# Peptides against a protein of PDB entry 6RGO: the designs that were tried, part 26

Target 1, 392 residues: chain A of PDB entry 6RGO
Amino acid sequence: MALKLLGFNQDATCFSVISSNKGVTIYNCDPFGKCFELEKSTSNDEELDFLVEMLFSTSLIAVVDKTIGASKRKKLKIVNTKRKATICELTFPHEIMDVIMNRKIICVVLKSDQIFVYDISCMKLLRTIDVRGEKLKSTSKFRNSEAVGDIGVRVSLSTDNNSILCYSSYSKSDKENAPLNDIVVFDALKCIQINVLPAVHQSNIVCIACSPDGMLMATASEKGTIIRVFKTIDTENDEPILVNEFRRGSRPSRISEMKFNHDNTLLACVGESDTIHIFALPVTTTEADANEDDTLQQSSHSLSSSINGLQYISKGLANRFGKIIVSKIPTQSQQRHVAYIKIPENAKYRIGFPKDTTNTIHICGEDGNYLVYSIPRNEVGPCTLVKSNTFD

## One batch from the design tools (peptide)

Design b1_p13_1_s3 (made by RFdiffusion4, then SolubleMPNN; from b1_p13_1, 4 letters changed)
Fold by OpenDDE base, seed 3:
Structure b1_p13_1_s3 (fold): chain B 392 residues (1-392), chain A 13 residues (1-13)
Amino acid sequence: as target 1 above (392 residues)
Amino acid sequence: SALKELQELLKES
């Protein structure tokens, strides 16, 4: 059967798949099994296409049926899985491209490059963000929307209650062909723009991940060779907003998904390559733990040496080109993966980090494999397979 | 009401 993976929920306790014969199925990870099925609305042999976002382990899902006609692609259904019933429906002016949520916020991304931000508790619209309207203030020409097939606004939302929304925006360059290579950091609850990261890549951003706490974000461009990790908030101490650069590979390959683990110590990426890459993040010592006197002089020596290559481009050049946040970090400072998983080249995979085990990763494939891997702590190498299940 | 049901679902773990 043709399977299409939708992804894991926020805590990797469930994952969603489209089966051509059955419609949408949600699987529980532990104990492994089907927990919900949404039957296909039509008997037609049309390729099923859905967006399904689950709120953690709750009975709340957001569903968009993209299979049939331009009208249904504009409808968001909130479904109670226990009752198998739609509890509310929203209709949008344009096709829904993405839906993300946490316990506070739903964000709906449209083909018009608009982001609708809702308070989930009452489904009240808090903000409409018009990413094109921000561009049109800089560039007078309406691009005909037809030609930009796979390049749209990308979003990620923190899974916590802070509800930090990161989205890709158009560069303010007077070029008719401005890339989606800026990042906006937005407080979705307060509806305030926190930060703008200009030109974080040379090409369009195709993947964004926000950390669970919203303190970090990761970005990848169409090239997918470099992943950049940024602080979402400007620190008072003139600390670099760019905290890491990771090299996924030398060959261009699209990254489809990135995720942080729950303690911000790991970043995983998956895409069109035969390899899931896992990168170690430096532990952000929050200054709060500095007061416990425990004299464990464990050798902090090793990781500090590589950061010194950030030549501060002097304040004077920043005024003409904006804050060049992306200093040309020498290719020598690009960290490699600490762990990896080999996957079949022809199978799309999704990734999830479980909450309780920060060194465990869940993966599922369109090949019908659900796999649990242990991530090595003290060595660079392959992950160890711990559990395997199959689904159809 | 649909709103009450939504608020009940948001209280699930």
Scores: peptide ipSAE 0.631, ipTM 0.966, DockQ to the pose 0.763
Fold by OpenDDE base, seed 2:
Structure b1_p13_1_s3 (fold): chain B 392 residues (1-392), chain A 13 residues (1-13)
Amino acid sequence: as target 1 above (392 residues)
Amino acid sequence: SALKELQELLKES
């Protein structure tokens, strides 16, 4: 059977898959088993395509039927999984490309490069973000984007209640083919733009991850060779703060997903390569609250040793044309993975970090494997397989 | 109501 992975929920307690014969299935990770099935509405041998976002371990899912039928691709359904019933339905002017949510906000990304931001508690529209801006509405010949590949607006949302939304935006270059290489940081609750990170890559951004607390973001371009980690809100002299630059590899390979763990100590990435890469983030010890005496020996097992080479190249070379080029960290100071998982070639995998175990990663594959790995703390090397299950 | 049901689901863990 062809399986298509939809992904993990925010805390990696569940994952969703499309089975060609059954429709959508949601699996619980622990104890492992089916917790929900959405039956195929059509008897036809049409290829099933869905978007399914689950709100943590709740009975709330957002569903888009992307199967053949232009009317369904524009409909978001909020479903109660316990009742197997649609609570509400929203219809959009364009095809839905992505859906993300937390306990406060649901964001809907359209093929028109619009982001609809809703208060999830009442499904009230808070804002429509037009990423193309007003100037491009007139010149948008709908290039039948069948030929211009899967390049659209990318989004990520913090899993906390602060609801920090990061999205890719078009660079202000007068070129007709401006890349999606800017990042906008947006407070989705207040509907305020917080920050803009210009030209974070040379090519289109194809993957974004926001940290659970919304304080960090990771970005990758179409090349997928370099991952950059930035602060979302904080700036230094009105310039973006680059925290880390990671090298995934020397060969171009698309990154499909990135995730932070719940304490912002790890960043994982997966994509078209045979390897899931896990990077360590330096723990910024804020020196400030060292005053009060309480001897909680937090055994900060300092992975302290080899991170000497973070030259804060805060020198954005302001090129003469006012574009902040994010200074490339010298190739010698680019950090590599601290851990990895080998996956089958051509198998699509998704990743999730469980909340309670910061050194554990959940992965699932279109090969029907659900795998739990332990991440090594004190050595660079392979992750250890702890648990495996199969699904169909 | 659908709104009341939505608000009940948002109170789940």
Scores: peptide ipSAE 0.630, ipTM 0.966, DockQ to the pose 0.771
Fold by OpenDDE base, seed 1:
Structure b1_p13_1_s3 (fold): chain B 392 residues (1-392), chain A 13 residues (1-13)
Amino acid sequence: as target 1 above (392 residues)
Amino acid sequence: SALKELQELLKES
């Protein structure tokens, strides 16, 4: 049967899929099994399209039916899965492109490049962010940029209560076709812009991941060859702090999803390639727990020495080529993956990190495989398959 | 109420 993956919830305890015959199904990861099903509203052989965002292990989901007609594509339903009942429905002026949430905030991204920020506890609108309106203040021409199908505003939200929202914005370049290559960092609770990271890639940003605590952000462009990790809030001399630059590969390939693990030690990426890549992040030891075991310091020292070398190069190159804030990290200092998973060619996969096991990753495929892998700690290599299940 | 039910679900783990 044709499956379409919707993804994992925030703690990777559940994942959601669209089945062409059944509609939306949510699976529990452990014990593995179907926990919710939403039947398709029509008997038509129309290709099913849905957005489903699940709030952790709760009975709360946000659902958008994108299958049938422009009216449903503008409707967000908040559903209680235990009751199979709609609690509330919101209607937007434009098609819904994405929905993200945590325990405090729900964000709705529209085809108009607007982000609607709601207090989830009362469904009150806190802010409308107009990403195009910010561009239009810089560029006089209302081009109806029919942005070619798949290029739009990308968003990521911290899963904690800090509710740090990262979104892609248009560069302030006088070019009529300014790319979506800026990042804005926004406090979704206070409705305050915290930071702006200009021109973090040369082309449109197609994937963003925020860390669970909102302190880190990963970005990838249409090229998908380089992943950049930044601090979200902290700046050095009013400039963005680049923490890491990772090389996914030498060939262009779209990254569809990135995720941090719950302790910010790992970043995983998946996309159109035959490989899920897992990168190690330097543990920023907060000075407090410096007392105990010496044995883990040897791996951190090799990473820290490479970072200190990067800080010195950034200051020297900034002067010669104008305001490209992100100095091209020399190709030699681009870190590779520490672990990988091989997946079938042309199979779409989604990734999730469970909260309780920082060295475990959950993956699911449109091939009907749900797989649990152990991530190697001490060596660069393949992940080990721990558990396998199938779904239809 | 729908609002009360929403607030109850937000308290689930």
Scores: peptide ipSAE 0.633, ipTM 0.966, DockQ to the pose 0.756
Fold by OpenDDE base, seed 4:
Structure b1_p13_1_s3 (fold): chain B 392 residues (1-392), chain A 13 residues (1-13)
Amino acid sequence: as target 1 above (392 residues)
Amino acid sequence: SALKELQELLKES
């Protein structure tokens, strides 16, 4: 049977799949088993296509049936899984491309490059973000070339209540075909734009991950060779802060998903390659915990000295088009993965980080494997398989 | 009401 992965929920306690014969199935990760099934609405041998976003371990899901007819592709259903009942239905002017949520916000991405931001507690529309309209205001001369293929607005939302929304936007370049290579950071609760990261890649952004706390964001372009991690809110001299630049590989390969772990110490990526890569992030010591008065006299040996040197602002060619974020990180200092998982070639996998175990990763494949791996802390190497289950 | 049911689900863990 063909499986299509919909992905993990925010805390990796559940994952969703489309089964060609059954419709949508939600699996619980621990104990492993089916927790919900949404039956096919039709007896036809039509290829099933759904969006399903689950709110943590709750009985709340958002569902879009993309299988049948242009009208259903514009409908978002909020479903109570315990009752198997639609609570409410929203209809949009355009096809729904993505749905993301947390305990406060639901965001709906349309094929029109619009993002509808709702207060989930009442399903009140807070904001419509028109990414094309923002482009047209900046570039008054150019007709939106229909984005050819899978290139559209990408979004990621913090899993916390701060509800930091990161989305891809069009660069303010005078080029007719301006890429979706800017990032906007948006407070979804207050409906305020916090930050704009211009030209974070040379090509369209195809993957974004926001950290659970919304303080970090990872981006990947169509090339998928470099992952960049930025601070979302903080700026240095009104410029975006590049925290890390990771090298996934030398060969182009599409990244389909990235996720941070819950303590922002790890970033995982998966895509069309045979390898899930896990990168270590620098521990941002928040200065806040320095107030524990523990008097232990251990000798303050003064390793103060040598951090001065690396002010080499490579004045890379700022050609006349918008401020490309010049990586201050030398290509030699591009970090590699600290851990990896080998997956079958051509198998689509999804990733999730469980909340309670920061060194554990959940993965599931269209091959019907649900796998739990332990991530090595002190060595560069393969992850260790801890648990495996199969699903159909 | 649908709104009350939604608010109950949002209180689940």
Scores: peptide ipSAE 0.636, ipTM 0.967, DockQ to the pose 0.763

Design b1_p13_1_s4 (made by RFdiffusion4, then SolubleMPNN; from b1_p13_1, 5 letters changed)
Fold by OpenDDE base, seed 3:
Structure b1_p13_1_s4 (fold): chain B 392 residues (1-392), chain A 13 residues (1-13)
Amino acid sequence: as target 1 above (392 residues)
Amino acid sequence: SSLEELKELLKEA
């Protein structure tokens, strides 16, 4: 059967798949099994296409049926899975491209490059962000939307209550063909722009991940060779906003998904390559723990040596237009993965980090495999398979 | 109401 993976929920307790014969199925990870099925609305042999976002392990899902005609692609349904009933429906002016949520916020991304931000508790619209409108203030010509099939606004939302929204925006270049290579950091609750990171890549951003706490974000471009990690908030201490650069590989390959683990110590990426890469993040010592005098002189020696190559991007190298030039971190300071998983080249995979086990990763494939891996702590190497299940 | 049901589902999260 043709399976299409939708992804894991926020805590990797469930994952969603499209089965050509059944429609949408949600699986529980532990104990492994089907927890919900949404039957296909049509008997036609049309390729099923859905967006499904689950709110953690709850009975709340957001569903967009993209299978049938332009009208249904504009409808968001909030469904109670226990009742198998739609509890509310929203209709948008344009096709829905993405839906993300947490306990506070739903964000709906449209083909028009608009982001609709809702308070989930009442489904009240808090903000409409017009990413094109910000560009059109600089460039008068309506691009005919037909030609840019795969390049749209990308979004990620923190899974916590702070509800930090990161999205890709168009560079303020007078070029008709400005790339989606700026990042905006937005407080979705207060509806305030926190930060703007200009030109974080040379090409369009195709993948964004926000950390669970919203303090970090990761970005990848169409090239998918370099992943950049940024602080979302400007620190008072002139600390560099760019905290890491990771090299996924030398060959261009699209990254489809990135995720942080729950303690911000790991970043995983998956895409069109035969390899899931896991990168170690430096532990941001919040200065709060510096006061407990506990003299555990445990050897901080090993990881400190590679950090010395971070040339201070002082705020002073803003060019005349306030552009933070993301200095090309020398290729020598680009960190490699600490762990990896080999996957079949022809199977799309999704990734999730469970909350309770920060060194465990859940993966699922369009090959019908659900796999749990242990991530090595003290060595660079392959992850160890801990559990395997199959689904159809 | 649909809104009450939504608020109940959000308490499971």
Scores: peptide ipSAE 0.582, ipTM 0.960, DockQ to the pose 0.796
Fold by OpenDDE base, seed 5:
Structure b1_p13_1_s4 (fold): chain B 392 residues (1-392), chain A 13 residues (1-13)
Amino acid sequence: as target 1 above (392 residues)
Amino acid sequence: SSLEELKELLKEA
């Protein structure tokens, strides 16, 4: 059977798959098993394609039937999985490219480079974000429809109630072929732009991950060789704060997904390569006020080793165009993974971090494997397989 | 109503 992975929910308690013969299946991770099935609505031998976004472990899912030839590509269904019933249906003017949600917000990304932001509690439209803006509406007619499939607006939403939305935007270059290499940080609840990170990569951004708390954002370009981590809200001298620059590899390879763990200590990435990479983030010690007494010498055996200094990346060379080019960290100072998982090269994998176990990662493959790995704490090396299950 | 059902599901989150 051909499986297509849809991914994990926000807390990695469930994952969704498309089976060519069955339609959409949602699996529970622990105890492992099927928890929901959505049957194929069409008898045709058409390749099934769906978007499914699940709200944590709840019975609420957002579903888009993206199957070729289906007039349904513009329809978002909110479904109660316990009742197997559609609660509401929204129809959009353009094809739905992505759907993300948390407890407060649903964001719907259209092929028109529009983001529709909804209050989930009432399905009221809060904002329509036009990422192309007014100027680019004229030139959009002649982007050959076929090449457009891979270059679209990318989004990520914080899983908390702050509802920080990060999205890719077109650079302010008057060039008709401006890359999607800017990031906008948006408060989806207040409907305000918080920050703009200009030209975070040289090419289009193809992957974005927001931290659960919305304080960090990871970005990768089409090259997928470098991952950059930024603060979302905080700025230094009106410039974006680059927290980390990670090197995934020397060879170009697409990154399909990135995720932070729940305490912002780890960033995982997966894509077309044979390797899931896990990177360590510096623990931002919030200076909790050093009030007195509690002598619990938790021996933070700080892996004190190679925090090679936070080189304050001094004043980025404002190139002649006043664009803040994020100064490339020298290749020698680029951080590598602290842990990895080897996966089959020909199998697409998805990743998830469970909430309660910050050093555990869930992965699932189009090969029908659901795997739980332990992430090493004290050494650089492979993750240890803890649990395995199969699905079809 | 459909909106009441939506609000009930959101309480499970």
Scores: peptide ipSAE 0.585, ipTM 0.961, DockQ to the pose 0.800
Fold by OpenDDE base, seed 1:
Structure b1_p13_1_s4 (fold): chain B 392 residues (1-392), chain A 13 residues (1-13)
Amino acid sequence: as target 1 above (392 residues)
Amino acid sequence: SSLEELKELLKEA
């Protein structure tokens, strides 16, 4: 049967899929099994398309039916899965492109490049962010950029109560076709812009991941060869702090999803390639717990020495090529993955990190595989398969 | 109410 993956929830305890015959199904990861099903509203052989965002392990889901007609594509439903009942319905002026949420905030991304920010506790609109309107203040021409169907505003939200929203924005370049290569960091609770990271890639940003605590952000462009990790809030001399630059590969390949683990020690990426890549982040030891075991310091020192070398190079190269804030990290200092998973060619996969096991990753495929892998700690290598299940 | 039910589900999170 044709499966379409919707993804994991925030803690990787559940994942959602579209089945062409059944509609939306949510699976529990442990114990593995179907926990919810939303039947398709029509008997038509139309290709099913949905957005489903689940709030952790709760009975709360946000659903958008994108299958049938422009009217449903503008409707967000909040559903109680235990009751199979719609609690709230919102209608937007434009098609819904994405929905993200945490315990405090729900964000709705429209095809108009607008982000609607709601207080989830009362469904009150806190802010409308107009990403195009910010561009139009710089560029006089209303090009109806029929942006080629798949390039739009990308968003990521911290899963904690800090509710840090990262979104892609248009560069301030006088070019009529300014890329979506800026990042804005936004406090979704206070409705305040915290930071702006200009020109973080040369092309449009197609994937963003925020860390669970909102302190880190990963970005990838249409090229998908380089992943950059930045601090979200902290700046050095009013400039963005680049923490890491990772090389996914030498060949262009789209990254569809990235996720941090719950302790910000790992970043995983998946996309059109035959490989899920897992990268290690330097543990920023907050000075407090410096007291105990000496044995873990040897691995951190090799990473820290490479970072200190990077800080010195950034200051020297900034002067010669104009305001490209992100100095090209020399190709030699680009870190590779520490772990990987091979997946079938042309199979779409989604990734999730469980909260309780920082060295475990959950993956699911449109091939009907749900797989749990252990991530190696001490060696660069393949992940080990721990559990396998199938779904239809 | 629908809003009370929403607030109850948010306590499970």
Scores: peptide ipSAE 0.583, ipTM 0.961, DockQ to the pose 0.789
Fold by OpenDDE base, seed 2:
Structure b1_p13_1_s4 (fold): chain B 392 residues (1-392), chain A 13 residues (1-13)
Amino acid sequence: as target 1 above (392 residues)
Amino acid sequence: SSLEELKELLKEA
């Protein structure tokens, strides 16, 4: 059977898959088993395509049927999984490309490069973000984007209640083919733009991850060789703060997903390569609260040793044309993975971090494997397989 | 109502 992975929920307690014969299935991770099935509405041998976003471990899912039929691809359904009933249906002017949510906000990304931001508690539209802006509406020849590959607006939302939305935006270059290489940071609750990170890569951004608390973001371009981590809100002298630059590899390979763990100590990435990479983030000890005497020896086993080489090259070479070129960290100071998982070359995998175990990663594959790995703390090397299950 | 049901599901989150 062809399986298509939809991904993990926000806390990696569940994952969703499309089975060609059954429709959408949601699995619980622990105890492992099927918790929900959405039956195929059509008897036809049509290739099933869905978007499914689950709100944590709740009975609330957002569903888009992307299967054959232009009318369904524009419909978002909010479904109660306990009742197997649609609670709310929204229709959009364009095809839905992505859906993300937390406890406060649901964001819907359209093929038109529009982001619709809703208050989830009442399904009230808070804002429509037009990423193309008003100037490009006139020159939007709908290039039949069948030929211009899977390059669209990318989004990530913090899983907390602060509801920090990060999205890719078009660079202000007067070139007709401006890359999607800017990042906008947006308070989705207040509907305010907080920050803009210009030209974070040289090519289109194809993957974004926001940290659970919304304080960090990771970005990757079409090349997928370098991952950059930035502060979302904080700036230094009105310039973006680059926290980390990670090297995934020397060969170009698309990154499909990135995730932070719940304490912002790890960043994982997966994509078209045979390897899931896990990077360590330096714990910024805020020196401030060192005053009160209480001897809680939190054994911060400082992986302190070898990160001497973070030269804060805060020197954004403001090139004479006012473009902040994010200073490339010298290739010698680019951090590599601290851990990895080998996966089959042709199997698409998705990743999730469980809340309760910061050194554990959940992965699932289109090969029908659900795997739990332990991440090594004190050594650079392979992750250890802790648990495995199969699904069909 | 559908809105009351939505608010109940959001209390499980």
Scores: peptide ipSAE 0.579, ipTM 0.960, DockQ to the pose 0.800

